# Peptides against a protein of PDB entry 5Z08: the designs that were tried, part 118

Target 1, 168 residues: chain A of PDB entry 5Z08
Amino acid sequence: RQKDEWAKKTSSLMKQLDWFIGEHLGAMLAAEELGGPVVGELMEIDPDDLSAGFNAHGKLKKATSQPDLDRRQRRIDDIWGPQDEQGQAHKRKRGADEALAASAEMRDLIEQLMNKLVEAGGDNSATYVEIPRESAAARFLVRSKVAMFHPNDARRLRLVDFGRDLDD
Target 2, 222 residues: chain B of PDB entry 5Z08
Amino acid sequence: GLPRLIDAIEEASKIPAKRRQTPIKPTIEKLTTHLYTHGASPDSLLRLADLLTLRNHLDQASLAAITRNLYPSSTVSDEVVLRFIGALGHGQLKPTLALQALFLRWLVMVYHLLENPGVLGQVYGVLFDLLDTAAIRPQLCHLLALVTRRKHVRPFRIQAILTLSRQTGGDPNLTGLLRVFKNYYPEIIVGDATKGRASAFKHPDPQWRQHLDEIQQRRSEA

## One batch from the design tools (peptide; made by RFdiffusion4, then SolubleMPNN)

Design b2_p15_8_s1 (from b2_p15_8, 10 letters changed)
Fold by OpenDDE base, seed 1:
Order: sequence, then structure tokens, then C-alpha cells
Structure b2_p15_8_s1 (fold): chain B 168 residues (1-168), chain C 222 residues (1-222), chain A 15 residues (1-15)
Amino acid sequence: as target 1 above (168 residues)
Amino acid sequence: as target 2 above (222 residues)
Amino acid sequence: AAAAIAAAHARLDAR
């Protein structure tokens, strides 16, 4: 009974996490990879906001009424991108594609981390996933205290085992 | 065609100006006119990059004229990019700093046409170490502003920019680059010395951009 | 716990 309830709760949490990755986190991760703000500084990045670009302070340009100050805060890519309607559509599509790619990378990384944790059977040395690069996804998990790097190898990432700290 | 013009200039570049039987200027003018009208193919770009970056007997005015008309008709390969990056810095075999500034400006203007924009990220350290060279700093900061990702924003580079900014009295281009770094590390204290006006890194030449777009469109329709 | 997570992932990939 308790195991089944736990399995249901875990499944529900995984669905919620998948939703969060797809709807919110993917766009933020894509923004970070593209040279935008670090994930968590902007809580609401609409894919349309990815197209509008980030200001030099990493804040979403609110369409504020004063035209002259807003021009200074446009991303270099927004200033240099094609200004035509087709260019905006292509930029929106590119932003959506980058968000999807970032979402897929985060999902894959979480899956690998969880699988390694399961396979390790309590051996902490076997819980490390080898990452090809320090991605926005990897950094996000570390900043969130969900994952940690190997102390001697930044290419190895593992989940923080919160359950072990509760039993000790 | 363009290949024949490049052949003629390559041969002329091997000979000192005083020993040339024919003036090169008319051939350079034909080349620049052709480039302005049709752009350069990837193969032609590579050949022109070699002419621009390797030591030869071409005059600075001719090299600058070619660079100002170096419109890609399609994409820019990693090899072409690396030729221009390899031409940066101090040395007897390097192009003049004025020409290097034009190369950096060109890389900024064609950044969206790179086959692999990541190639510039791989040589980030080489670019960053040239920030102390005042003659190329404005264009270099602009290029770095495009190229910089979180992996490049390291504590030693933050400190290097802060130190150089202090030494230069708050160069607006360095302040602009530091703002890009601050997107990754908001806690970076831009000291009182950097209260100066940051560069906005605007497109260096809107007319050049428009003409590039026209050349690129004609190829997509052919 | 770990087996349930793996099973949940396998179900997510199968959908």
C-alpha cells in the first residue's frame, strides 16, 4: 500500500516536472545557453520574450512607454537580427526550437542521473553521470542543490541523495 | 569571373609594387565591384582571406577596400573565420592593427552567417587576451559581446576586465562587455570607476547590412 | 524507491 502510494506520488511529481520543463524551464535554459540571464533571475520567460531579447541587465524589456531608454537595452542579436516579419517569425521559430532542445537535454540529464542512482544500489561512487559539457541544465541542477559535481572532476555529476541524510 | 580576378591579384601580390608591369589598382576595383554586386562564394572567401591575412606586397588601401566589400554570398566557413582570428595580435607577420580592426568589424557583421558560431567560442581566450590592444578593443569587445557564454565568464576574466577598465579610465566598450558578464553573475560589482556610459554595441554599418541581405536573398532565389 | 523512479521514466518514454 505505501509503496503503491509512493509510486503514484512519484509518477505525479515526474509528470509535473516534465510539464515544468516543457512549459517554463526549457525556455529559461535556452536563454541561458544563448547568452541570456541565468535561470532563476527571470521566472517568466515566454518564448515570445526570447524573441524580444533580454536587456543588458538580464531583465525582460517591459514595453515601457519611453522609447529612448528601451533602445539601449536590446540584445545585440535583436539589434542585428533581420527586422522584417519573416525574420521575426524565423527568430520565434528558432527560439521555440532552442527551448525544445533545452527541454530535451534537461529531461535526458535527469533521466540519466536517476538511472545511475538506481543502478548504484547505494554505492555513491557509481552514481555519477559523465556529462559532455557544463550545460545550462547541469548548472541549474547544481544551483538548485539537486545535483553536485564530483569534487575532483567537473565532468561527473550526481544527484544529491536527500534520503540518506534523513536516515543518518 | 571572380576566380580570374583573384588569380590576377594573387600573382600581383607576390611582386613588389615597383616591379609590377601593370598597375594593380584597376584589378582591385574590378574585384571590389564584383564583390559588391555578387558577393563571394565560400571558396572565393577562403582565397580572399588568405590574401588579406598573409603577408604579401598588396598595399593597405587595397586590402582595406577588399575587406569593406567582402560580402559573403552564402555561409562563412570555420576555416575562413580562423584565418581572420589567426591574423590578430602583434607581430611582424601580422596585418596592421587598422586592418585587424576591419577584420573584427567584418566578423561582427557576418556573425549570423557563420556555419558554426561555436568556433569563435573555442578561440575565446585568444580574443580575450587581446583586450589590452587599444586599436582593436572597440571591435573586439563587440565581437566578444556576441560570443560570450557562461562558460567563458570566469573569475580571472572578470578581474582582468575590471583591472583594464580602471587602467583605461572606464573604456565604454569594456563596460559594455562587463555588462554582458553581469548577465551571468549579477553580483559583479561594477565599481565607481565604471559608472561611465557603456557601449550599446550597435550594428557598425546598417547600409552594409542591408546590402548583405540583398546579396543573400538573390542566392536563395537562384 | 529507485526502481519506482526507473519504472516511472520507462512509462514516460513509452508515451
Scores: peptide ipSAE 0.014, ipTM 0.286, DockQ to the pose 0.012
Fold by OpenDDE base, seed 3:
Structure b2_p15_8_s1 (fold): chain B 168 residues (1-168), chain C 222 residues (1-222), chain A 15 residues (1-15)
Amino acid sequence: as target 1 above (168 residues)
Amino acid sequence: as target 2 above (222 residues)
Amino acid sequence: AAAAIAAAHARLDAR
């Protein structure tokens, strides 16, 4: 019973993750690959955002869109913004294709990382996936502290085993 | 004048907020207004640096407000710089990392007013060793980008940045700093990790710069 | 836990 419930919950979470990758994360990863904003950089409370968050009177200013944030948002908007003229349609199609490619890369990477973690049976040395390149997907997982590179080999990536930290 | 305001704040900073006879907020507002209008002399900067960097009973909002209005009316001494550098890093007696980030940002914005820019080069190692602290890394990389000279670009530091870049998933600030290093040693192979976006290290606050320039111009006319 | 993740992956590949 508990195993079946756990399997159902895991399946549900995987579906939600797949949805999230396809609907949201893929686009952001594609934007990063195109030289856009780094995924999750906005979530890192830039001390500047904390600092910018306070006006001269110590009130949280609305994050004055750092000109770079505005440029970043414009780039995201340029990639994902509303269907005006024909030239934007081609850029959008290319952007959509890049988002799909980024989504596929992220899914594949997560799958490989999870499979290696399972196969390793607790041997941390066996949990590394060889990555062909440092993709936006790989970088995102590392920044999110979900994955880590091998200390001596940037081509090897593994999941952070959070379960061990709970059992210790 | 500014010295009297600083005196009042220094005295208040020794006393917990709940035990103060008078609210400090109005005095802080007067101070920040004065700083915005006139800037701080070298002597006042030193006193304010002590207030900002030493543990006292001032609230974080007040400290941040002072830092945001810390316009030098003249030059910035080595002593002032060293107060802020000494306040960096982890420790119970050190300012919050958020405030440290503001200090680093301030140093970036006033770098051209340092009496001796070489002082930062002398403490380069101290600054560099703090790159692992994520909360201050953006401003720290920017400051290091300004300070870095050929003598600082050493193999062990190159490797340290490369390692940290991998560990951080290619932090654009580290990539930016590596590009600065590459300017001195073009042969530095910044591997695929640096194909990512690099920070351009733009001025953090153009409005602040403009206002600083206005304050500095008044000095040149005096 | 590992077997369930593997089973979840196998199901994702089968779709």
Scores: peptide ipSAE 0.014, ipTM 0.591, DockQ to the pose 0.012
Fold by OpenDDE base, seed 5:
Parts: sequence; C-alpha cells; structure tokens
Structure b2_p15_8_s1 (fold): chain B 168 residues (1-168), chain C 222 residues (1-222), chain A 15 residues (1-15)
Amino acid sequence: as target 1 above (168 residues)
Amino acid sequence: as target 2 above (222 residues)
Amino acid sequence: AAAAIAAAHARLDAR
C-alpha cells in the first residue's frame, strides 16, 4: 500500500514536472541560452519575447530599437532577415522551436540523472552524467540545488541525493 | 537634534524591549525622519554604525529603517566603513544576513562619498571570502565590482570565482564580477558556465541617489 | 518555487 501510494505520488509529481518544463521552464531556459535573463529573474517569457531577442543586459529588445550589432549569439539570418510578415512568422517559429529544444534538453537531462542515480545503487561516484556542454538546463538544476557538478570535472553532473542526508 | 535622538536610542538599545518603560518606535521614527531631511554628520554616522553593527536589543525592523535612511550629509570616514565591513559574515554576534545585505547596498550607494575609497581595497580579501554567502552575494559582487583593481585580480581569486560560478550555476553577479576581472586580464577564459547573463551592477535605488544628492547640495550651500 | 527551494537548501547548508 505505501509503495503504491509512493508510486502514485511520484507519477503525479513527474507529470507536474513535465508540464512545468513544457509550459514555463522551456521558454525561460531558451531565454537564458539566448542571452536573456537567468531563469527566475523573468517569470513570464512569451515565445514572442524570445523572438525579439535580448539586449546585452538581458532585457527584451523592443521591436523598434535598432539591433545593436554586438550580440554574437544572434544568427546572422536574424540580423539581416527581411522584416516582412514571413520573417516575423519565422522568428516566432524559431522562438517556439528554441523553447521546445530547451524543454527536450531539460527532460533528457533529468531522465539521465535519475537513471544514473538508480543504476548506481548507492555509489555516489557512479551517479555522474557526462554532459556535452554546460546548458541552461544544467545550470538551472545546479542553481535549484537539485544537481551538482563534480568538484574536479564540470562535464560531470549528478543529482543531489536527498535521501542519504536523511539517513545520516 | 540628531545627537539627542541617538542618545535616546543608544540607551534604549541596552535594555530588552519587554523591560523598556517607553516604546522606542516613536524615537526611531523621529530619527529616520531627521536622517531623511538632513542626513547624518560624520560623528553621527559613526554612532549609528555602532548601533547597527554591534549586538544590542534593537529590533531588526528598526535597524533596517535606520539603514535605509542613513544618508551622509558629508563624507564617510574609514572608521564608519570598517564598522560595516567588520559586521559581515557568519557569527552569533554579527547582524543578520539580511541586514548585512543592506549594509553592502549602502556602501555601494555611498561609495563616491568615501573619504578614502582605498580602505575597501585593503579589506578586499575579507569581502572576497564572503562570496559563498548567497544572501549577500548580489550586493557584495556589486561592491567588489567598484573596488576591484589590477592588484586584486590574482590567479587564486580567478580560480575561486570560476569554481563558485560553476557551483552556483552561473550566478549573474559572479559573471559580472568576472567581467570586471577580465577588464584587467583579457586572457581570462570565462568558462561555459559564465556564458550566462552578467549583472550590469546598476545603482540599487535611483530615488535614494537623488535624495542623497539633494542632501549633499544643501551642505555645499551652507 | 525557485526561491523556496533555495531557502530550503540554505537551511540544509547551515546545519
């Protein structure tokens, strides 16, 4: 009975997490990757805001302000693309695609971290996931204190084992 | 005047709130009103710094209210600065981290009024070693951004801030401080962890700045 | 939610 209740609670939490990633966190992570605010500084990011891009200070660029040339992270096509209706639609689509990509990256990273934790069977050295890059997703998990980097290798990330700290 | 108000608060600060014959709140309100209108002289600043930094029986709300209204009418002495720096960190005798954050914010806002800005450079190590304290990190990074000179940008501090940046998932304030370091040593590779947004270290309170300027102008006319 | 998580961890590190 307790195991079944735990399984149901875990499933419910996973569904809520998946929803949160898709509806809110993905857009915020995409904004951070695009040089926007760090996740938590801006609570509501519209995909349209992602398409507008961010200034050097991580503030939303108003559509009318001349694109300051110095932001290296904008693809050349976003700088020189025609401001026609098709160009705006492509920008909106790109913003949505970046949010989806960030959501997928976060989901995949969480899954890998959880799988490694289960596979390690209590060996903390075996709980590390090798990450190809320090993504906004990885940074978010570290800031939230859900994950931590290996002290000597920033390419290795693991979940914080909250269960062991309760047994000691 | 301000000295008499400080006298009354100093005496009240020695006594637990439950044992005071008169409520201190009206006197604190008079003090904060006076500070808002006239600012504090160097002598008054020192006395107020002691009230804010030394353990006493004043409540946190009163201490915060005094700190928010701590407008210098003149310059800020090294002694006043050192009182606030000495109050930073962990310890039972130290002010709360919330109050420490207000002190650091105050130091940022009055930095241009310091008699000797170099005093903060002399205690740079003390400030830098507190960067792991999340509650004060935003204001601490801002202050360090103002204080940092080439002599402070050492390899061990570069490594320390890079390590802390990774451990904090790229705190924007640490990234901002690393950019300041990079101004002195362009070869500093801000790792992938720091590709995030850096803090711009904008003035914490433009209204407070404007009011401070008004108080300072009145002194120049007297 | 993020602030609550950060506050919870700050309490754990203080222990």
Scores: peptide ipSAE 0.010, ipTM 0.625, DockQ to the pose 0.052
Fold by OpenDDE base, seed 4:
Structure b2_p15_8_s1 (fold): chain B 168 residues (1-168), chain C 222 residues (1-222), chain A 15 residues (1-15)
Amino acid sequence: as target 1 above (168 residues)
Amino acid sequence: as target 2 above (222 residues)
Amino acid sequence: AAAAIAAAHARLDAR
């Protein structure tokens, strides 16, 4: 009975997490990946200010015509750039695609982290997932204190084991 | 005048709020109004720094209100700066981290009025070692961005920022500080953690700056 | 706890 209730609660939480990733977090992570605000700071940035893109210092670049915009800055400008009608539809689609990609990356990362934690059987050294890059998803989990990087290898990420500290 | 208001608040600060015969709030309001209108002289700044940094019976709201209105009418002495720096960090006798953040913000806003800007460079290590304190990190990074010189950019500090950046999931303030370091040593390899957004360290309060300029101008005309 | 999470993931992959 208690195991079944726990399983139901866990399933419910996972569904809520999946929903949250898809509906909210994915877009925020995509914005961060594109050089936008860090997840959680978005609330203070006017969406219209986001449309102008961010300079290398995180300042809103006024649409200056300068061609040497770094590929990432172009991407920010593409996602957040000025509302020309034809550009907006392409921009919305691209933004949606990036949000979906970020959502998928977050889901996959959480799954890998959880699987490794289960497989490790209490060996903390075996709980690390190798990440191909330091993604917004990985950074978010670390900021949230849900995950931590290996002290010597930033390509290795693990879940924080909250359960062990309760049994000691 | 301002000295009499400070005298009254100093005396009240020695007494717990519940044991005061008169409410201190009206006196604090008079003080903050006076500070807003005229600013604080160097002598008054020192006295106010003691009130803000030393443990007393003043409430946090009053301390914050004084700090937000702490306009220098002239320069800021090394002694005043050191009082605020000495109040930073963890400890039972230290001000709250929220108040410390306000002090750091204040130091950023009055940096150009320091009698000796080099004083902050002398205590650079003390400031740098507090970067792990999340509550003050934004303002601390901003202050360090102003204070940092080539002599402060050491390999161990670079590594410390990189490590802390990873641990914090790429805090944009740390990234901003690391960019300042890179200005002195372009060869600094900023790892993937620093490819993220950096803080621009904009002036914290443009209106406060404007009002400060008005107070400073009145002194130059007198 | 870990087994239930693994089971929940297996169910998410099966959808």
Scores: peptide ipSAE 0.015, ipTM 0.619, DockQ to the pose 0.012; fails the geometry check

Design b2_p15_8_s2 (from b2_p15_8, 8 letters changed)
Fold by OpenDDE base, seed 3:
Structure b2_p15_8_s2 (fold): chain B 168 residues (1-168), chain C 222 residues (1-222), chain A 15 residues (1-15)
Amino acid sequence: as target 1 above (168 residues)
Amino acid sequence: as target 2 above (222 residues)
Amino acid sequence: AEAAIAAAHAELDAR
C-alpha cells in the first residue's frame, strides 16, 4: 500500500515536472542558451521574446556583436532578417523549436542522471554522466543544488545524493 | 542635531532592547529623517559606520534603516570604507550577511564620493576571496567591477572566477566580472560556462542616486 | 553600459 502510494505520488510528480519542463522551463532554458536571462531572474519569457534575441544586458535588442562559432548563435543572426509577417512566424516557430529542444535536453539529462544513480549501487564514482557541453540545463541543475560537477572534470555531472546525509 | 542623535543611539546600543528605559525606535526614525534631509558629515559617517559594523544590541531593522539612509553630505573617508570592508565575511562578531550586502550596495552607490578610490584596490584580495559567499556575491561583483584594474587581473584570479562560475552554474554576476577582466586581457577565454547572461551592473537605486545628488549640491552652494 | 564601464576604467587607469 505505501509503495503504491509512493509510486502514484512519484508518477504524479514526474508528470508535473514533465509539464513544467515542457510549458515553462524549456523556454527559459532556451532563452538562457540564446544569451537571455538566467533561469530565476525572469519568471515569464514569452516565446515571442526568444525570437527577438537578447542583448548583452538581457534586453531584447538588435544583433550587433560578431557571431562567434557556436552553431546555435549563428542561427540567431539569421533570425534578424526583415520584419515581414512570414519572418515573425518563422521566429515564433524557431523559438518554439528551441524551447522543445531545451525541454528534451533537460528531460534526457535528468533521466541519465537518475539512471546512473540507480546503476551505481552506492558507488559515488559511478554516478557521473558525461555531458557533451555545459548546457543551460546542466547549469540550472547545479544552481538548484540538485547536481554537481566532478571537481576535476567539468564534463562529468552527478546528482547530489541527499539520502546518504540522512542516514548519518 | 545629528551628533546628539548618534550619542543617544550609541548609548542605547550598549544595552539589550529588553533593558532599555526608553524605546530607541523614535530616535532611529529621527536619525533616518535627518540623514535623508541633510546627509551625514564625514565625522558622523565614521560614528555610524562603527554602529553598523560593530556588534551591539541594535536590531537588524534599525541597522538596515540607517544603512538605507546613509547619504554622505561630503566625501567618504578611507577609514569609513575600511570599517565596512572589515565587517564582511563569516563570523560571530560580524554583521549578518544581509546587512553586509547592504554595505556593499552602499559602497557601490557612493563610490564616486570616496576620498581615495585606491583604498578599495588595496583590499582587492579580501573582497575577491569572498566571492564564494552567495548572499553577498551580487553586490560584491558589482563593487569589484568598479574597483578592478589591470594590476588585479591575475591568472590565478581568472581561474578562480572560471572555477566558481562552473560551481555556481554560471552566476551572471561572475560572468559580468569576468567581462570586466576581459577588458584588460582580451585573450581570456570565457568558456562555455560563461556564455550565459552577464550582469550589466546598473546602479542599484536611481532614486537614491538622485537624492544623493541633491544633498551634494547643497554642500557646493554652502 | 559595458562601454560606459570600459570608458570609466580607461579614464581611471589614465589618472
Scores: peptide ipSAE 0.018, ipTM 0.537, DockQ to the pose 0.016
Fold by OpenDDE base, seed 4:
Structure b2_p15_8_s2 (fold): chain B 168 residues (1-168), chain C 222 residues (1-222), chain A 15 residues (1-15)
Amino acid sequence: as target 1 above (168 residues)
Amino acid sequence: as target 2 above (222 residues)
Amino acid sequence: AEAAIAAAHAELDAR
């Protein structure tokens, strides 16, 4: 019974993760690979946002969401220039293709990491996946503390075993 | 004047908020207004640095407000710098990491006003060892980018940043700092870790800079 | 910005 509930929860989480990768994370990872913002930086309430959020008198400056959007938009606009409608369509298509590629890479990486974890049967040395490159996906998983690199080989990545820390 | 306002706040800082006879907020507002208008003298900066860095009963909002308005009217002494550096890191007696980030940001913004910029170079190791603290890393990397000289770029520090960059999934601020290191040693093969975006370490607050310049100009005319 | 930082470092190292 508990195993079945765990399996159902795991399946549900995997579906949610797949959705999140496809709908949100893939595009953000693609943006990171293209030199965009880093994904999953803890939006630590940037003390600057806290500081920017307060006028000189300590009142929350309404973070006019507009200037940061405008800065992102301006950076996007500065990077992408006024391209004609056809150029924008091609850029959107290219962006969509890059997002799909990033999504696929993330899914594949997670699948490999999970498979290796299951196959290893508790042997941490056998849980490493060889990664061909340090992708945005790999970096994201490491930043999220979900994965870790081999201490001596940055081409080897494994899932963090949270189960051991709970049993101790 | 400013000294009297600081006196009042120093006395209030010794007393828990619930036991104060008078609200401190109006006095803090007067202080921040004065600082915004006139800046702080070297002596006032030292006193304010103590209020900001030493454990007292002032609320975080008040401390942040003072820090955001901490315009030097003149130079920044080594003693003031060292008070802020000494407030960094983890510990029960240390300011919050959010406030520490504001201090580091402040040091970046007033770096050109330091009486002795070399003082930061002397404490380079202390600053460098805090890079693992995520909450202050952005501002810390920016400060280190300003402070770093050839003498600081050592093989063990290069390796430490590379290791930390991998562990953080290529933090752009660390990549930015590695680029600074590469300026001194072009042969530094910043491998795959630098394929990521690097921080440009732009001035944190252009409006603050402009206002600081206005305050500093008044000094040169006196 | 990187060039400016590099230039600033070069100037500061020359002092």
Scores: peptide ipSAE 0.018, ipTM 0.515, DockQ to the pose 0.016
Fold by OpenDDE base, seed 1:
Structure b2_p15_8_s2 (fold): chain B 168 residues (1-168), chain C 222 residues (1-222), chain A 15 residues (1-15)
Amino acid sequence: as target 1 above (168 residues)
Amino acid sequence: as target 2 above (222 residues)
Amino acid sequence: AEAAIAAAHAELDAR
């Protein structure tokens, strides 16, 4: 009975997490990857906001009134950024695609972290996932104290084992 | 003398702590005391750089203590610099990121004693590519702020640091480095809210600087 | 400190 309740609770939590990733976290992570605010500073990012881009402060470029700073920033982005000649419609689509990509990356990372934890059978050295880059997803998990980097290799990430700290 | 202390530590570093016949801590304390009092010669610096950067059985506290007392009595050679640069980054053979941060801090503090400051400019790309590593970023940005010249400020690096700055929510150290870049390209817009949050890259340890100056003065009088 | 760094860069680039 307790194992079944635990399995149900775990399944429910995973569904809620998947929902949260898809509906909220993915867009925020995409914003961070695209040079937006760090996740936790902005609670709601519309995919359309991703297309509008972020200022150097990670704040949504509100279409507000100071045209000169935005023009200069655009000019710098035009000079130094990839010449994405792609029109407004392509920018919106790109924002949505980036949110989906970020969601997928977070889901995959969590899945890998959980799988490694289960496979390790209590060996902490075997719980590390090799990450190809320090992604917004990885950084978020570390900032949230859900994951930690290997002390000698930041390409290796593992879940924080809260269960061991309770038994000690 | 210092060479004998280094010899003893080098031999001890080859042996796991549990298999050592004598505790290494007293020898480390003697070494750090000697370094604090007299500094390290160029030859001793190279040997100590190897002890600090190569994988061995020394504990992190001992390595950190040596690094904190690594006062050059003279100049710092290119070889010593390259040992520390080669120790940066991720990998099982690399020192811990905490120790790497101490190395970068040390390089900042001894920058004026480098025999050839240009050596850091030659490895600029290696340093720049490590900016994504949060644990060493503060000291790395400070070092890059000292090292950066016009030849290093390339369009792709400007874009990279702008992107990373946004991704980090405007890390003050990255903003500080962007200000250095702006000296060469005034058109770089460091956003207004980031203007107030840029690191000034002040000397990380004024007491260490003062003590270094005292050690350096004693050599000039000899 | 920022001004000092800028000045140092200017001097070093002039050499």
Scores: peptide ipSAE 0.018, ipTM 0.366, DockQ to the pose 0.014
Fold by OpenDDE base, seed 5:
Structure b2_p15_8_s2 (fold): chain B 168 residues (1-168), chain C 222 residues (1-222), chain A 15 residues (1-15)
Amino acid sequence: as target 1 above (168 residues)
Amino acid sequence: as target 2 above (222 residues)
Amino acid sequence: AEAAIAAAHAELDAR
């Protein structure tokens, strides 16, 4: 029963992850590769955001004009912004293709990392995946503290094993 | 004048907002308007640096507004610089990391007005040791890119940036700083981490720069 | 921009 619930939860999480990669993360990773904002980078707090003040919970009050959404949107719009109509269609298509490619790369990388973790049977030295390049996907996983590079070899990436650190 | 406005704000800063008889916001607005129009003298800059860096009862929005309008009318003294540098890092008495980022941005924007740019080189270690603080890293790397000289590029710092770059998944600001280091030591093999995007360290605010130039020009005509 | 930064550093190191 617990195993079945775990399997269902895992399947649900994988579906959600796949959705997140496809709908959001892939485009953001593609934007990063194309010279857009770094995913998960603490955006420079705009001085204007500081002027908006903080709510009682320490969250920035949404200034009515969200200039940061407008700046992200402007950067996205500057990256993706209307060139000439024919150039826009090609750029949109290229952007969509890059987002799909980034999504595929992220999915593949996660799959490889998970497979190596399972195959290693508890040997941390065997959990490393050889990556052909430092991709936006790899960097994102490291920034997110989900993965780590080998200390001596930046071509080797592994998942952070959160379970072991709890047992020690 | 500006000194009287600073006096009023200094006195208000000693009192919690709820206990103030008069709202400080109108005085802050007058101050920021004055700063925008005329800039701050070296003496006024020092007083404002104290207001910005020392723990007081001013709200974050007011502190940010002052920082955004902190146009030097002349040069920036070592003492002013050191007040801002001393305000960096973690501590109960230190300004918020958000304000620290604004201070670093300010130092970048006024770097050419420093009386002694070498003062930042003297505190290079203090700045460098803060690179692990993500909230200030972009502006810190930009400042370090301006400040770095051959004497600062040491093996242990190279290794520290490389390690931090790996830990941060190739932060473009760190990659940009490594590129600056490589200018002094071309043999620095920035591993596959350099295949990432490097920050170009562009001027943070072109409009602010233009307005600063206008204020500085008025001084040359007087 | 990179060349300008490199040039600025070279000039400042020469002083």
Scores: peptide ipSAE 0.018, ipTM 0.553, DockQ to the pose 0.015

